# Designs tried in a protein design run: peptides against a protein of PDB entry 5ZK1. Part 11

Target 1, 52 residues: chain A of PDB entry 5ZK1
Amino acid sequence: KREVRLMKNREAARECRRKKKEYVKCLENRVAVLENQNKTLIEELKALKDLY
Target 2, 52 residues: chain A of PDB entry 5ZK1 as posed
Amino acid sequence: KREVRLMKNREAARESRRKKKEYVKCLENRVAVLENQNKTLIEELKALKDLY

## One batch from the design tools (peptide; aimed at target 1 K19 R30)

Design b2_p16_1_s4 (made by RFdiffusion4, then SolubleMPNN; from b2_p16_1, 9 letters changed)
Fold by OpenDDE base, seed 1:
Structure b2_p16_1_s4 (fold): chain B 52 residues (1-52), chain A 16 residues (1-16)
Amino acid sequence: as target 1 above (52 residues)
Amino acid sequence: SRENERLDKEMEKLKA
């Protein structure tokens, strides 16, 4: 009984770490896309303001 | 994860 509980806990901890790593990577990728879009929009707004 | 798949689809939509 104890060994089976320890095995299941170790498996659950591995899966939790995997899911967390995948979630962070997805957020990092989304942040990079949004930062690039934000940069482009700021540059476009600057170019428009420099005309006036 | 269903949430990661949602964020991945949203990210791909933002890259297009």
Scores: peptide ipSAE 0.142, ipTM 0.744, DockQ to the pose 0.131
OpenDDE base, seeds 2, 3, 4, 5: peptide ipSAE 0.130, 0.129, 0.131, 0.128; ipTM 0.742, 0.737, 0.739, 0.740

Design b2_p16_2 (made by RFdiffusion4)
Pose (drawn by RFdiffusion4):
Structure b2_p16_2 (pose): chain A 52 residues (1-52), chain P 16 residues (1-16)
Amino acid sequence: as target 2 above (52 residues)
Amino acid sequence: EEFNKLLDEKMKELEE
């Protein structure tokens, strides 16, 4: 039973790594999105201030 | 398994 006990752990480590890299990719993607949103909002604020 | 579920929940929150 210990052999399977270790086999399930080995399998679980793979999925854990997959979820980890995937999560990091998600964070980075979120950062790029937030950067683009921020640049757009700042530019619109500059345009509205110049409107006065 | 619990850790991976937590990562999925956090990912959904980031996507929303």

Design b2_p16_2_s1 (made by RFdiffusion4, then SolubleMPNN; from b2_p16_2, 12 letters changed)
Fold by OpenDDE base, seed 2:
Structure b2_p16_2_s1 (fold): chain B 52 residues (1-52), chain A 16 residues (1-16)
Amino acid sequence: as target 1 above (52 residues)
Amino acid sequence: SRENRRLEKEMEKLLK
């Protein structure tokens, strides 16, 4: 009984770490996209301002 | 990022 509980705890801890890593990667990708979009919009607004 | 914060501050100067 104790060994089975320790095995299940190790499996649950591995799965928790996997899910956390995937979630962080999703957030990092979303931040990179938003940072690129924000840069492009700022550059476009500068270019528009320099025309007038 | 650090670059976006630089560009934002530069934009704020151009809009004044």
Scores: peptide ipSAE 0.021, ipTM 0.576, DockQ to the pose 0.025
OpenDDE base, seeds 1, 3, 4, 5: peptide ipSAE 0.021, 0.020, 0.020, 0.020; ipTM 0.589, 0.560, 0.575, 0.545

Design b2_p16_2_s2 (made by RFdiffusion4, then SolubleMPNN; from b2_p16_2, 12 letters changed)
Fold by OpenDDE base, seed 5:
Structure b2_p16_2_s2 (fold): chain B 52 residues (1-52), chain A 16 residues (1-16)
Amino acid sequence: as target 1 above (52 residues)
Amino acid sequence: SEENRRLEKEIEKLKK
């Protein structure tokens, strides 16, 4: 009984760490995409402003 | 987020 509970706890702790790492990676990817989109939009707005 | 809710549920299981 105790060993099975300790095994399940170790598995749950590994899964929690995995999900946390995946969540951080998803946020980092979203930030990088939004920063690139923002940069592109600012460059397009500058190019439009330089034409007028 | 749905991911945060999954982590919270897993943390709650680890506390029992």
Scores: peptide ipSAE 0.040, ipTM 0.569, DockQ to the pose 0.066
OpenDDE base, seeds 1, 2, 3, 4: peptide ipSAE 0.039, 0.035, 0.037, 0.038; ipTM 0.550, 0.544, 0.550, 0.646

Design b2_p16_2_s3 (made by RFdiffusion4, then SolubleMPNN; from b2_p16_2, 12 letters changed)
Fold by OpenDDE base, seed 3:
Structure b2_p16_2_s3 (fold): chain B 52 residues (1-52), chain A 16 residues (1-16)
Amino acid sequence: as target 1 above (52 residues)
Amino acid sequence: SRENEELEKEMEKLKA
């Protein structure tokens, strides 16, 4: 009985860490995309401003 | 996000 509970807890802890790592990776990817888009838009706005 | 709230609840259950 105790060993089965410890195994289930270890499995749940592994799955929780996996899902958390995937979620953080999705956020990091989203931030990187938004930062790149923002940088591009700022560069385009500078290029437009330098024409006037 | 619902998934983040579920992860937080699962993390809290693992600390207990």
Scores: peptide ipSAE 0.042, ipTM 0.565, DockQ to the pose 0.073
OpenDDE base, seeds 1, 2, 4, 5: peptide ipSAE 0.042, 0.036, 0.023, 0.037; ipTM 0.560, 0.547, 0.551, 0.558

Design b2_p16_2_s4 (made by RFdiffusion4, then SolubleMPNN; from b2_p16_2, 13 letters changed)
Fold by OpenDDE base, seed 4:
Structure b2_p16_2_s4 (fold): chain B 52 residues (1-52), chain A 16 residues (1-16)
Amino acid sequence: as target 1 above (52 residues)
Amino acid sequence: SRENRELEKEIEKLKK
């Protein structure tokens, strides 16, 4: 039936948008963690060089 | 970030 195909397409489009939003959020969180770790390691390397 | 690139350049200057 045409209505069942339109309903399944609407559900698939909702699920695709949900998965894309979750993937972007996971990438943003990973970037924030890696940027903070890189900053900390750079500050530690600078502090060690200023002590020796 | 921009800050990390500035800090990386500062460390590279210190290593010379």
Scores: peptide ipSAE 0.038, ipTM 0.497, DockQ to the pose 0.024
OpenDDE base, seeds 1, 2, 3, 5: peptide ipSAE 0.029, 0.035, 0.036, 0.029; ipTM 0.504, 0.528, 0.532, 0.475

Design b2_p16_3 (made by RFdiffusion4; failed a check: too like the target's own chain)
Pose (drawn by RFdiffusion4):
Structure b2_p16_3 (pose): chain A 52 residues (1-52), chain P 16 residues (1-16)
Amino acid sequence: as target 2 above (52 residues)
Amino acid sequence: LEEHNKELEELTKELE
């Protein structure tokens, strides 16, 4: 039973790594999105201030 | 490891 005990752990480590890289990719994607949103909002604020 | 993966899935959903 121990051999399978180790086999399930080995399999689980793969999925764990997959979820870890995927999660990091997600974070980075979220950062790029937030950067673009921030640049657009700042530019619009500059335009509205120049409107006065 | 299965519990940790569920946490990562929940966090990913919250971020999206």

Design b2_p16_3_s1 (made by RFdiffusion4, then SolubleMPNN; from b2_p16_3, 10 letters changed)
Fold by OpenDDE base, seed 2:
Structure b2_p16_3_s1 (fold): chain B 52 residues (1-52), chain A 16 residues (1-16)
Amino acid sequence: as target 1 above (52 residues)
Amino acid sequence: LERENRRLEEEIEKIK
């Protein structure tokens, strides 16, 4: 009984760490994409405003 | 960011 509980806890802890790492990586990628889009949109908006 | 990008897209669309 004890060894099976310790094994399941180790597996759950590995899975929790994996999911947390994947979630952080997803957020970092989303931030990088949105920051690049924001920069491009500001540059486009500036170029359009400088034309008028 | 997402809300700001949407506002910038809407401003660009008004100028075009």
Scores: peptide ipSAE 0.196, ipTM 0.788, DockQ to the pose 0.029
OpenDDE base, seeds 1, 3, 4, 5: peptide ipSAE 0.193, 0.179, 0.186, 0.192; ipTM 0.784, 0.779, 0.784, 0.787

Design b2_p16_3_s2 (made by RFdiffusion4, then SolubleMPNN; from b2_p16_3, 9 letters changed)
Fold by OpenDDE base, seed 5:
Structure b2_p16_3_s2 (fold): chain B 52 residues (1-52), chain A 16 residues (1-16)
Amino acid sequence: as target 1 above (52 residues)
Amino acid sequence: AEEENRRLEEEIEKLK
């Protein structure tokens, strides 16, 4: 009984660390995409403003 | 960042 509880706790702790790492990576990727999109949109907006 | 992108997209759309 105790060993099975300790095994399940170790598995849950591994899964928690995995999910946290995946979440951080997802946020980092989303930030990088949004920063690139913002640069492109700012460049397009400048090009449009330079026509007027 | 997402709200800033939306504002920039809306500003670009007004200039087209």
Scores: peptide ipSAE 0.130, ipTM 0.764, DockQ to the pose 0.030
OpenDDE base, seeds 1, 2, 3, 4: peptide ipSAE 0.123, 0.129, 0.119, 0.121; ipTM 0.758, 0.763, 0.756, 0.757

Design b2_p16_3_s3 (made by RFdiffusion4, then SolubleMPNN; from b2_p16_3, 10 letters changed)
Fold by OpenDDE base, seed 5:
Structure b2_p16_3_s3 (fold): chain B 52 residues (1-52), chain A 16 residues (1-16)
Amino acid sequence: as target 1 above (52 residues)
Amino acid sequence: MEEENRRLEKEIEEIK
């Protein structure tokens, strides 16, 4: 009984660390994409405002 | 970021 609880706790702790790492990586990737999109949109907006 | 990009996309659409 105790050993099975300790095994399940170790598995849950591994899964928690995995999910946290994946979540952080997803946020970092989303920030990088949005920063690049924002830069491109500002450059396009500037080019349009300089034309009109 | 996402909300700002949506504002910039609208400003671009209003100029085109």
Scores: peptide ipSAE 0.111, ipTM 0.747, DockQ to the pose 0.030
OpenDDE base, seeds 1, 2, 3, 4: peptide ipSAE 0.104, 0.081, 0.094, 0.103; ipTM 0.736, 0.620, 0.734, 0.737

Design b2_p16_3_s4 (made by RFdiffusion4, then SolubleMPNN; from b2_p16_3, 9 letters changed)
Fold by OpenDDE base, seed 2:
Structure b2_p16_3_s4 (fold): chain B 52 residues (1-52), chain A 16 residues (1-16)
Amino acid sequence: as target 1 above (52 residues)
Amino acid sequence: LERENRRLEEEIEKLK
């Protein structure tokens, strides 16, 4: 009984760490994409405003 | 960011 509980806890802890790492990586990628889009949109908006 | 990018897209669309 004890060894099976310790094994399941180790597996759950590995899975929790994996999911957390994947979630953080997803957020970091989304932030990098949105920051690049924001920069491009500001540059486009500036170029359009400089025509008027 | 997402809300700001949407506002910038809407402002760009008004200038085209």
Scores: peptide ipSAE 0.216, ipTM 0.797, DockQ to the pose 0.029
OpenDDE base, seeds 1, 3, 4, 5: peptide ipSAE 0.212, 0.201, 0.210, 0.208; ipTM 0.793, 0.793, 0.795, 0.796

Design b2_p16_4 (made by RFdiffusion4)
Pose (drawn by RFdiffusion4):
Structure b2_p16_4 (pose): chain A 52 residues (1-52), chain P 16 residues (1-16)
Amino acid sequence: as target 2 above (52 residues)
Amino acid sequence: EVDEKLEELEEALDKL
């Protein structure tokens, strides 16, 4: 039973790594989105201030 | 989406 006990662990480590890299890619994507949103909002604020 | 992906990672690590 120990052999399977180790086999399930080996299999689990793969999915764990997959979820880890996927999560990091997600974080980075979120960062790029937030950067673009921030740049757009700042530019619109500059335009509205110049409007006065 | 980040919170959901974090929960999925935590579940995968608990299984490990």

Design b2_p16_4_s1 (made by RFdiffusion4, then SolubleMPNN; from b2_p16_4, 9 letters changed)
Fold by OpenDDE base, seed 3:
Structure b2_p16_4_s1 (fold): chain B 52 residues (1-52), chain A 16 residues (1-16)
Amino acid sequence: as target 1 above (52 residues)
Amino acid sequence: EVEKKKKEYEEAKKRE
């Protein structure tokens, strides 16, 4: 009985870490896209202001 | 989903 509980705990811990890593990767990708979009918009706004 | 797996982990930890 103890060994089966330890196995299930180890599996649950592995899956929890996997899902946390997936969530962090999704956030990192979202941040990178938003930072790139923000940079592009700032550069475009600067280029437009430098014309006037 | 992450929160569900966190609950499953905490429940598994309480059973040890």
Scores: peptide ipSAE 0.163, ipTM 0.713, DockQ to the pose 0.171
OpenDDE base, seeds 1, 2, 4, 5: peptide ipSAE 0.030, 0.073, 0.030, 0.031; ipTM 0.512, 0.584, 0.507, 0.517

Design b2_p16_4_s2 (made by RFdiffusion4, then SolubleMPNN; from b2_p16_4, 6 letters changed)
Fold by OpenDDE base, seed 3:
Structure b2_p16_4_s2 (fold): chain B 52 residues (1-52), chain A 16 residues (1-16)
Amino acid sequence: as target 1 above (52 residues)
Amino acid sequence: EVEEKKKEYEEALEKE
């Protein structure tokens, strides 16, 4: 039936949007962790440099 | 895979 094909297409489109949103959120979390680690390492390097 | 990696980064962000 045409209605069953349209329903499956709508479900597949929702699932593709969900997976894309989860992938973007994973990248955003990765960027946030790397930015924080980078800030901490730069601050530690400054603190070590200011001791000498 | 994506959900597991997402959880690993959320747990790393909460520990910092």
Scores: peptide ipSAE 0.028, ipTM 0.520, DockQ to the pose 0.070
OpenDDE base, seeds 1, 2, 4, 5: peptide ipSAE 0.027, 0.027, 0.028, 0.028; ipTM 0.504, 0.520, 0.499, 0.534

Design b2_p16_4_s3 (made by RFdiffusion4, then SolubleMPNN; from b2_p16_4, 7 letters changed)
Fold by OpenDDE base, seed 5:
Structure b2_p16_4_s3 (fold): chain B 52 residues (1-52), chain A 16 residues (1-16)
Amino acid sequence: as target 1 above (52 residues)
Amino acid sequence: EVEEKKKEYEEAEKKK
């Protein structure tokens, strides 16, 4: 009984760390995409303003 | 979801 509880706790702790790492990576990738899109939109807006 | 955001980032970097 005790060993099975310790095993399940170790598995739950591994899964918690995995989920946290995956969430952070999802946020980092989303930020990088949004920063790139924002940069492109600012460059397009500059190019349009330089035409008028 | 995470893998889709990686592909979007890699495609955006290839356009620079």
Scores: peptide ipSAE 0.031, ipTM 0.477, DockQ to the pose 0.058
OpenDDE base, seeds 1, 2, 3, 4: peptide ipSAE 0.026, 0.025, 0.027, 0.031; ipTM 0.490, 0.493, 0.491, 0.503

Design b2_p16_4_s4 (made by RFdiffusion4, then SolubleMPNN; from b2_p16_4, 8 letters changed)
Fold by OpenDDE base, seed 2:
Structure b2_p16_4_s4 (fold): chain B 52 residues (1-52), chain A 16 residues (1-16)
Amino acid sequence: as target 1 above (52 residues)
Amino acid sequence: EVEKKKKEYEEAEKKE
């Protein structure tokens, strides 16, 4: 009985860590896209203001 | 999903 519980705990812990890593990677990708879009929009707004 | 797997982990630790 103990060995089966320890195996299930190790499997649950591995899956929890895997899903956490996938979620963090999804957030990091979303942040990188939004930061790049924001930088481009700020540069475009500066270029438009420097024309007037 | 992540929170559900966290709860499954915490419940597995309590049974140890």
Scores: peptide ipSAE 0.091, ipTM 0.646, DockQ to the pose 0.156
OpenDDE base, seeds 1, 3, 4, 5: peptide ipSAE 0.030, 0.029, 0.029, 0.030; ipTM 0.492, 0.490, 0.488, 0.495

Design b2_p16_5 (made by RFdiffusion4)
Pose (drawn by RFdiffusion4):
Structure b2_p16_5 (pose): chain A 52 residues (1-52), chain P 16 residues (1-16)
Amino acid sequence: as target 2 above (52 residues)
Amino acid sequence: DDEVDEKLAELKAALE
């Protein structure tokens, strides 16, 4: 039973790594989205201030 | 933000 106990752990480590990398890619993606949103909002604020 | 929280919950479940 120990052999399977180790096998399931080996299998679980793969999925854990997959979720880890996927999560990091998600975080980077979110950063890039937030950067673009921030640049757009700042530019619109500059335009509205110049409107006065 | 909801997608990041969902992915974090999936990662935590996979590590457990």

Design b2_p16_5_s1 (made by RFdiffusion4, then SolubleMPNN; from b2_p16_5, 9 letters changed)
Fold by OpenDDE base, seed 3:
Structure b2_p16_5_s1 (fold): chain B 52 residues (1-52), chain A 16 residues (1-16)
Amino acid sequence: as target 1 above (52 residues)
Amino acid sequence: LEEVERKLKELEKAEK
């Protein structure tokens, strides 16, 4: 039936959008961690330079 | 990522 195909396509589209959102969130979290680590390393490097 | 890209291509083919 056409209606069952349209329902399955809507479900597949919802699942595709969900997986894309989860992947983007994983990348955003990784970027935030790396940016925070880089900031900390720059601050530590400044503090070490201010000792000399 | 590849599974998401595959599913996007499958959906784009099903909309034509």
Scores: peptide ipSAE 0.042, ipTM 0.589, DockQ to the pose 0.133
OpenDDE base, seeds 1, 2, 4, 5: peptide ipSAE 0.023, 0.042, 0.021, 0.022; ipTM 0.494, 0.589, 0.498, 0.469

Design b2_p16_5_s2 (made by RFdiffusion4, then SolubleMPNN; from b2_p16_5, 9 letters changed)
Fold by OpenDDE base, seed 2:
Structure b2_p16_5_s2 (fold): chain B 52 residues (1-52), chain A 16 residues (1-16)
Amino acid sequence: as target 1 above (52 residues)
Amino acid sequence: LEEVERKLKELEEAEK
């Protein structure tokens, strides 16, 4: 009984760490996209202001 | 988030 509980806990801990890593990677990708979009929009707004 | 929170809760329950 104890060994089966320890095995299940080790499996759950591995899966938890995997899911956390996948979530962080998704956030990092979203941040990179949003930072690039914001940079482009700021550059477009500057170019528009330089025309007036 | 919800799946990570669920997995953390499953770990805390398995240690009791």
Scores: peptide ipSAE 0.045, ipTM 0.627, DockQ to the pose 0.138
OpenDDE base, seeds 1, 3, 4, 5: peptide ipSAE 0.021, 0.039, 0.020, 0.021; ipTM 0.512, 0.578, 0.521, 0.458

Design b2_p16_5_s3 (made by RFdiffusion4, then SolubleMPNN; from b2_p16_5, 6 letters changed)
Fold by OpenDDE base, seed 1:
Structure b2_p16_5_s3 (fold): chain B 52 residues (1-52), chain A 16 residues (1-16)
Amino acid sequence: as target 1 above (52 residues)
Amino acid sequence: DEEVKKKLEELKKAEE
């Protein structure tokens, strides 16, 4: 019984670390897209302001 | 996990 609990805990800890890594990677990809969109919108807004 | 990844990718596509 104890060895089976230790094995299941090790598997759950590996899965928790995998999940966290995937979630962080999804957030990093989202931030990179939003930062690029924000940069483009700032450049467009600057170009519009330079016309007035 | 894959469901959370899918929901984040759906949110990404809705703002592009």
Scores: peptide ipSAE 0.025, ipTM 0.524, DockQ to the pose 0.061
OpenDDE base, seeds 2, 3, 4, 5: peptide ipSAE 0.023, 0.023, 0.023, 0.024; ipTM 0.518, 0.518, 0.518, 0.509

Design b2_p16_5_s4 (made by RFdiffusion4, then SolubleMPNN; from b2_p16_5, 7 letters changed)
Fold by OpenDDE base, seed 3:
Structure b2_p16_5_s4 (fold): chain B 52 residues (1-52), chain A 16 residues (1-16)
Amino acid sequence: as target 1 above (52 residues)
Amino acid sequence: DEEVKKKLEELKKAEA
């Protein structure tokens, strides 16, 4: 029984580290997309202001 | 941003 609990705990700890790494990667990708969208919107707003 | 949405949905499914 003890060895099975230690195996399950090691597996759960690996899975928690995997999920955390994936979550950070999703946040990094979301930040990069939002930064690019914000840059594009600022450039479009400048181009629109330069027409008036 | 459909890829981030898909990855977030996959994470939610793996937490259930």
Scores: peptide ipSAE 0.027, ipTM 0.554, DockQ to the pose 0.307
OpenDDE base, seeds 1, 2, 4, 5: peptide ipSAE 0.024, 0.024, 0.023, 0.023; ipTM 0.535, 0.530, 0.526, 0.515

Design b2_p16_6 (made by RFdiffusion4)
Pose (drawn by RFdiffusion4):
Structure b2_p16_6 (pose): chain A 52 residues (1-52), chain P 16 residues (1-16)
Amino acid sequence: as target 2 above (52 residues)
Amino acid sequence: DEVEDKLKELKEALEK
């Protein structure tokens, strides 16, 4: 039973790594989106201030 | 929030 005990752990480590890399990619994607949103909002604020 | 959902999925995978 110990052999399977180790087998399930080995299998679980793979999915854990997959979820880890996926999560990191997600974070990075979120950063890029937030950077673009920030640049757009700042530019619009500059345009509205110049409007006065 | 996708980041929160992905973090929950990662935690569940590590607990297994």

Design b2_p16_6_s1 (made by RFdiffusion4, then SolubleMPNN; from b2_p16_6, 7 letters changed)
Fold by OpenDDE base, seed 1:
Structure b2_p16_6_s1 (fold): chain B 52 residues (1-52), chain A 16 residues (1-16)
Amino acid sequence: as target 1 above (52 residues)
Amino acid sequence: DEIEKKKKEYEEAKKK
């Protein structure tokens, strides 16, 4: 039935959008953590160089 | 890749 096909298409499209949003959020969190770690390591390296 | 799997499911659901 056309209605069942349209329902399955809407469900697949909703799930595809959900997974894309979850993947983007995972990447954004990973970038934020890596940027913070890199900032901290650069600050620690500067503080170590200022001691010598 | 789960996103690519869901894209295929979407295109298959559109073709039927």
Scores: peptide ipSAE 0.107, ipTM 0.651, DockQ to the pose 0.135
OpenDDE base, seeds 2, 3, 4, 5: peptide ipSAE 0.030, 0.095, 0.025, 0.069; ipTM 0.484, 0.645, 0.488, 0.602

Design b2_p16_6_s2 (made by RFdiffusion4, then SolubleMPNN; from b2_p16_6, 6 letters changed)
Fold by OpenDDE base, seed 4:
Structure b2_p16_6_s2 (fold): chain B 52 residues (1-52), chain A 16 residues (1-16)
Amino acid sequence: as target 1 above (52 residues)
Amino acid sequence: DEVEKKKKEYEEAKKK
């Protein structure tokens, strides 16, 4: 009984670390896209201000 | 898993 509980806890800890790594990668991708969109919008706003 | 589902939904939304 004890060994089975320790095995299940090790498996759950591996799965938790996997899910956390995937979540961080999703956030990193989201940040990179938002940073690129924000850069483009700032450049477009400068170009529009240079017309006035 | 749910995280991989959300990651796919985000990459699809980025392409539109």
Scores: peptide ipSAE 0.029, ipTM 0.510, DockQ to the pose 0.052
OpenDDE base, seeds 1, 2, 3, 5: peptide ipSAE 0.029, 0.029, 0.028, 0.028; ipTM 0.510, 0.513, 0.503, 0.503

Design b2_p16_6_s3 (made by RFdiffusion4, then SolubleMPNN; from b2_p16_6, 5 letters changed; failed a check: too like the target's own chain)
Amino acid sequence: DEVERKLKELREAEAR

Design b2_p16_6_s4 (made by RFdiffusion4, then SolubleMPNN; from b2_p16_6, 5 letters changed)
Fold by OpenDDE base, seed 1:
Order: C-alpha cells, then structure tokens, then sequence
Structure b2_p16_6_s4 (fold): chain B 52 residues (1-52), chain A 16 residues (1-16)
C-alpha cells in the first residue's frame, strides 16, 4: 500500500511540473507576440504622426 | 495545486 501511494504522488508531481512548463511556454509565446505587435503599432503611430 | 488535490483524493480513498 505505501509504495503505491509514493508512486502515485511521484506521477502527480511529474504531471504538475509538465503542466506548469507548458503553461509558462504558452505565456512566453503570448508575451513575445504581444510585444512585437505593440512595437509595430507604435512605429505605425509614429509614421502617421510624422505625416501631420 | 494538482499534487495537493491528488493527495486528498488518495487519503479519502483509504478511509473507505
């Protein structure tokens, strides 16, 4: 009984670490896309202001 | 926390 509990706890801890790593990677990708979009929009707004 | 949730589920299953 104790060995089965320790095995299940080790599996749950591996799965929790896997899900956390996937979530962090998703956030890092979203931040990179949003930072690029924000830079492009600021450059476009600057180019539009330089026309007036 | 998913690990804490799984610990509680195992503890409840041992009380039966």
Amino acid sequence: as target 1 above (52 residues)
Amino acid sequence: DEVEKKKKELEEAEKK
Scores: peptide ipSAE 0.055, ipTM 0.670, DockQ to the pose 0.064
OpenDDE base, seeds 2, 3, 4, 5: peptide ipSAE 0.048, 0.048, 0.021, 0.047; ipTM 0.619, 0.613, 0.462, 0.610

Design b2_p16_7 (made by RFdiffusion4)
Pose (drawn by RFdiffusion4):
Structure b2_p16_7 (pose): chain A 52 residues (1-52), chain P 16 residues (1-16)
Amino acid sequence: as target 2 above (52 residues)
Amino acid sequence: SEVEDKLTELNEALEE
C-alpha cells in the first residue's frame, strides 16, 4: 500500500506544479492588465485637467 | 476574482 501511497503523491506533485505555473502566469497577466488600465486612466485624467 | 479562484485551485492542489 505504501507504493501507491507514494504514487499518488508523485502524481499530485505534477498537478501542483501545473497550478503553480498557471497561477503565476495569471498574476503576471493581471499585472499587465492593471498597467494598461492605469496608463489609460492617467491619460484621461490629464485630458480632463487640460479641459479646464 | 480570477486571481482568487486560481489561488483556491492551487491551494486545493497542494492539499491533495

Design b2_p16_7_s1 (made by RFdiffusion4, then SolubleMPNN; from b2_p16_7, 8 letters changed)
Fold by OpenDDE base, seed 4:
Structure b2_p16_7_s1 (fold): chain B 52 residues (1-52), chain A 16 residues (1-16)
Amino acid sequence: as target 1 above (52 residues)
Amino acid sequence: SEVEKKREELLRAEKK
């Protein structure tokens, strides 16, 4: 009984750390995409202003 | 995994 509870707790803690790492990676990828899109939009806005 | 094997061993031992 006690050993099974300790094993299940260790498994749950590993899974919690895995899910947190995956969530951070998804946020980092989303930030990189948004930063690239923002840079492109600023460059396009500059090119449009240089035509007028 | 090695952890799943150990979990199954402990669960079998708790049924005896």
Scores: peptide ipSAE 0.098, ipTM 0.730, DockQ to the pose 0.033
OpenDDE base, seeds 1, 2, 3, 5: peptide ipSAE 0.030, 0.091, 0.083, 0.096; ipTM 0.503, 0.725, 0.721, 0.732

Design b2_p16_7_s2 (made by RFdiffusion4, then SolubleMPNN; from b2_p16_7, 7 letters changed)
Fold by OpenDDE base, seed 5:
Structure b2_p16_7_s2 (fold): chain B 52 residues (1-52), chain A 16 residues (1-16)
Amino acid sequence: as target 1 above (52 residues)
Amino acid sequence: SEVEKKKKELEEAEKK
């Protein structure tokens, strides 16, 4: 009984570390996409203001 | 996983 609980805890801890690493990488990609989109929108807004 | 689905959605958005 004790060894099975320790094994399950080690597996759960590995899975928690995996999920955290994947979540951080997903956030980093989302930030990069949003920063690029925001840069493009700011450049388009400047180009539109320079026409007036 | 839900995180893997979101990764695929972001990769498809970066290609557009």
Scores: peptide ipSAE 0.027, ipTM 0.459, DockQ to the pose 0.078
OpenDDE base, seeds 1, 2, 3, 4: peptide ipSAE 0.026, 0.026, 0.026, 0.026; ipTM 0.474, 0.471, 0.463, 0.463

Design b2_p16_7_s3 (made by RFdiffusion4, then SolubleMPNN; from b2_p16_7, 8 letters changed)
Fold by OpenDDE base, seed 4:
Structure b2_p16_7_s3 (fold): chain B 52 residues (1-52), chain A 16 residues (1-16)
Amino acid sequence: as target 1 above (52 residues)
Amino acid sequence: SEIEKKKKELEEAEKK
């Protein structure tokens, strides 16, 4: 019984670390996309202002 | 997983 609980805890700790790494990578990708979109929108707004 | 769905949605948004 104790060994099965220790095995399940090791598996849960591996899964928790995996989910955390995947979540951080998802946030990093989202930040990169939003930063690129924001840069493009600022450049477009500047180009429109330079026409007036 | 929900995280895997969000990764696919971001990859599709980067291709547009």
Scores: peptide ipSAE 0.026, ipTM 0.461, DockQ to the pose 0.078
OpenDDE base, seeds 1, 2, 3, 5: peptide ipSAE 0.025, 0.024, 0.025, 0.025; ipTM 0.463, 0.457, 0.453, 0.452

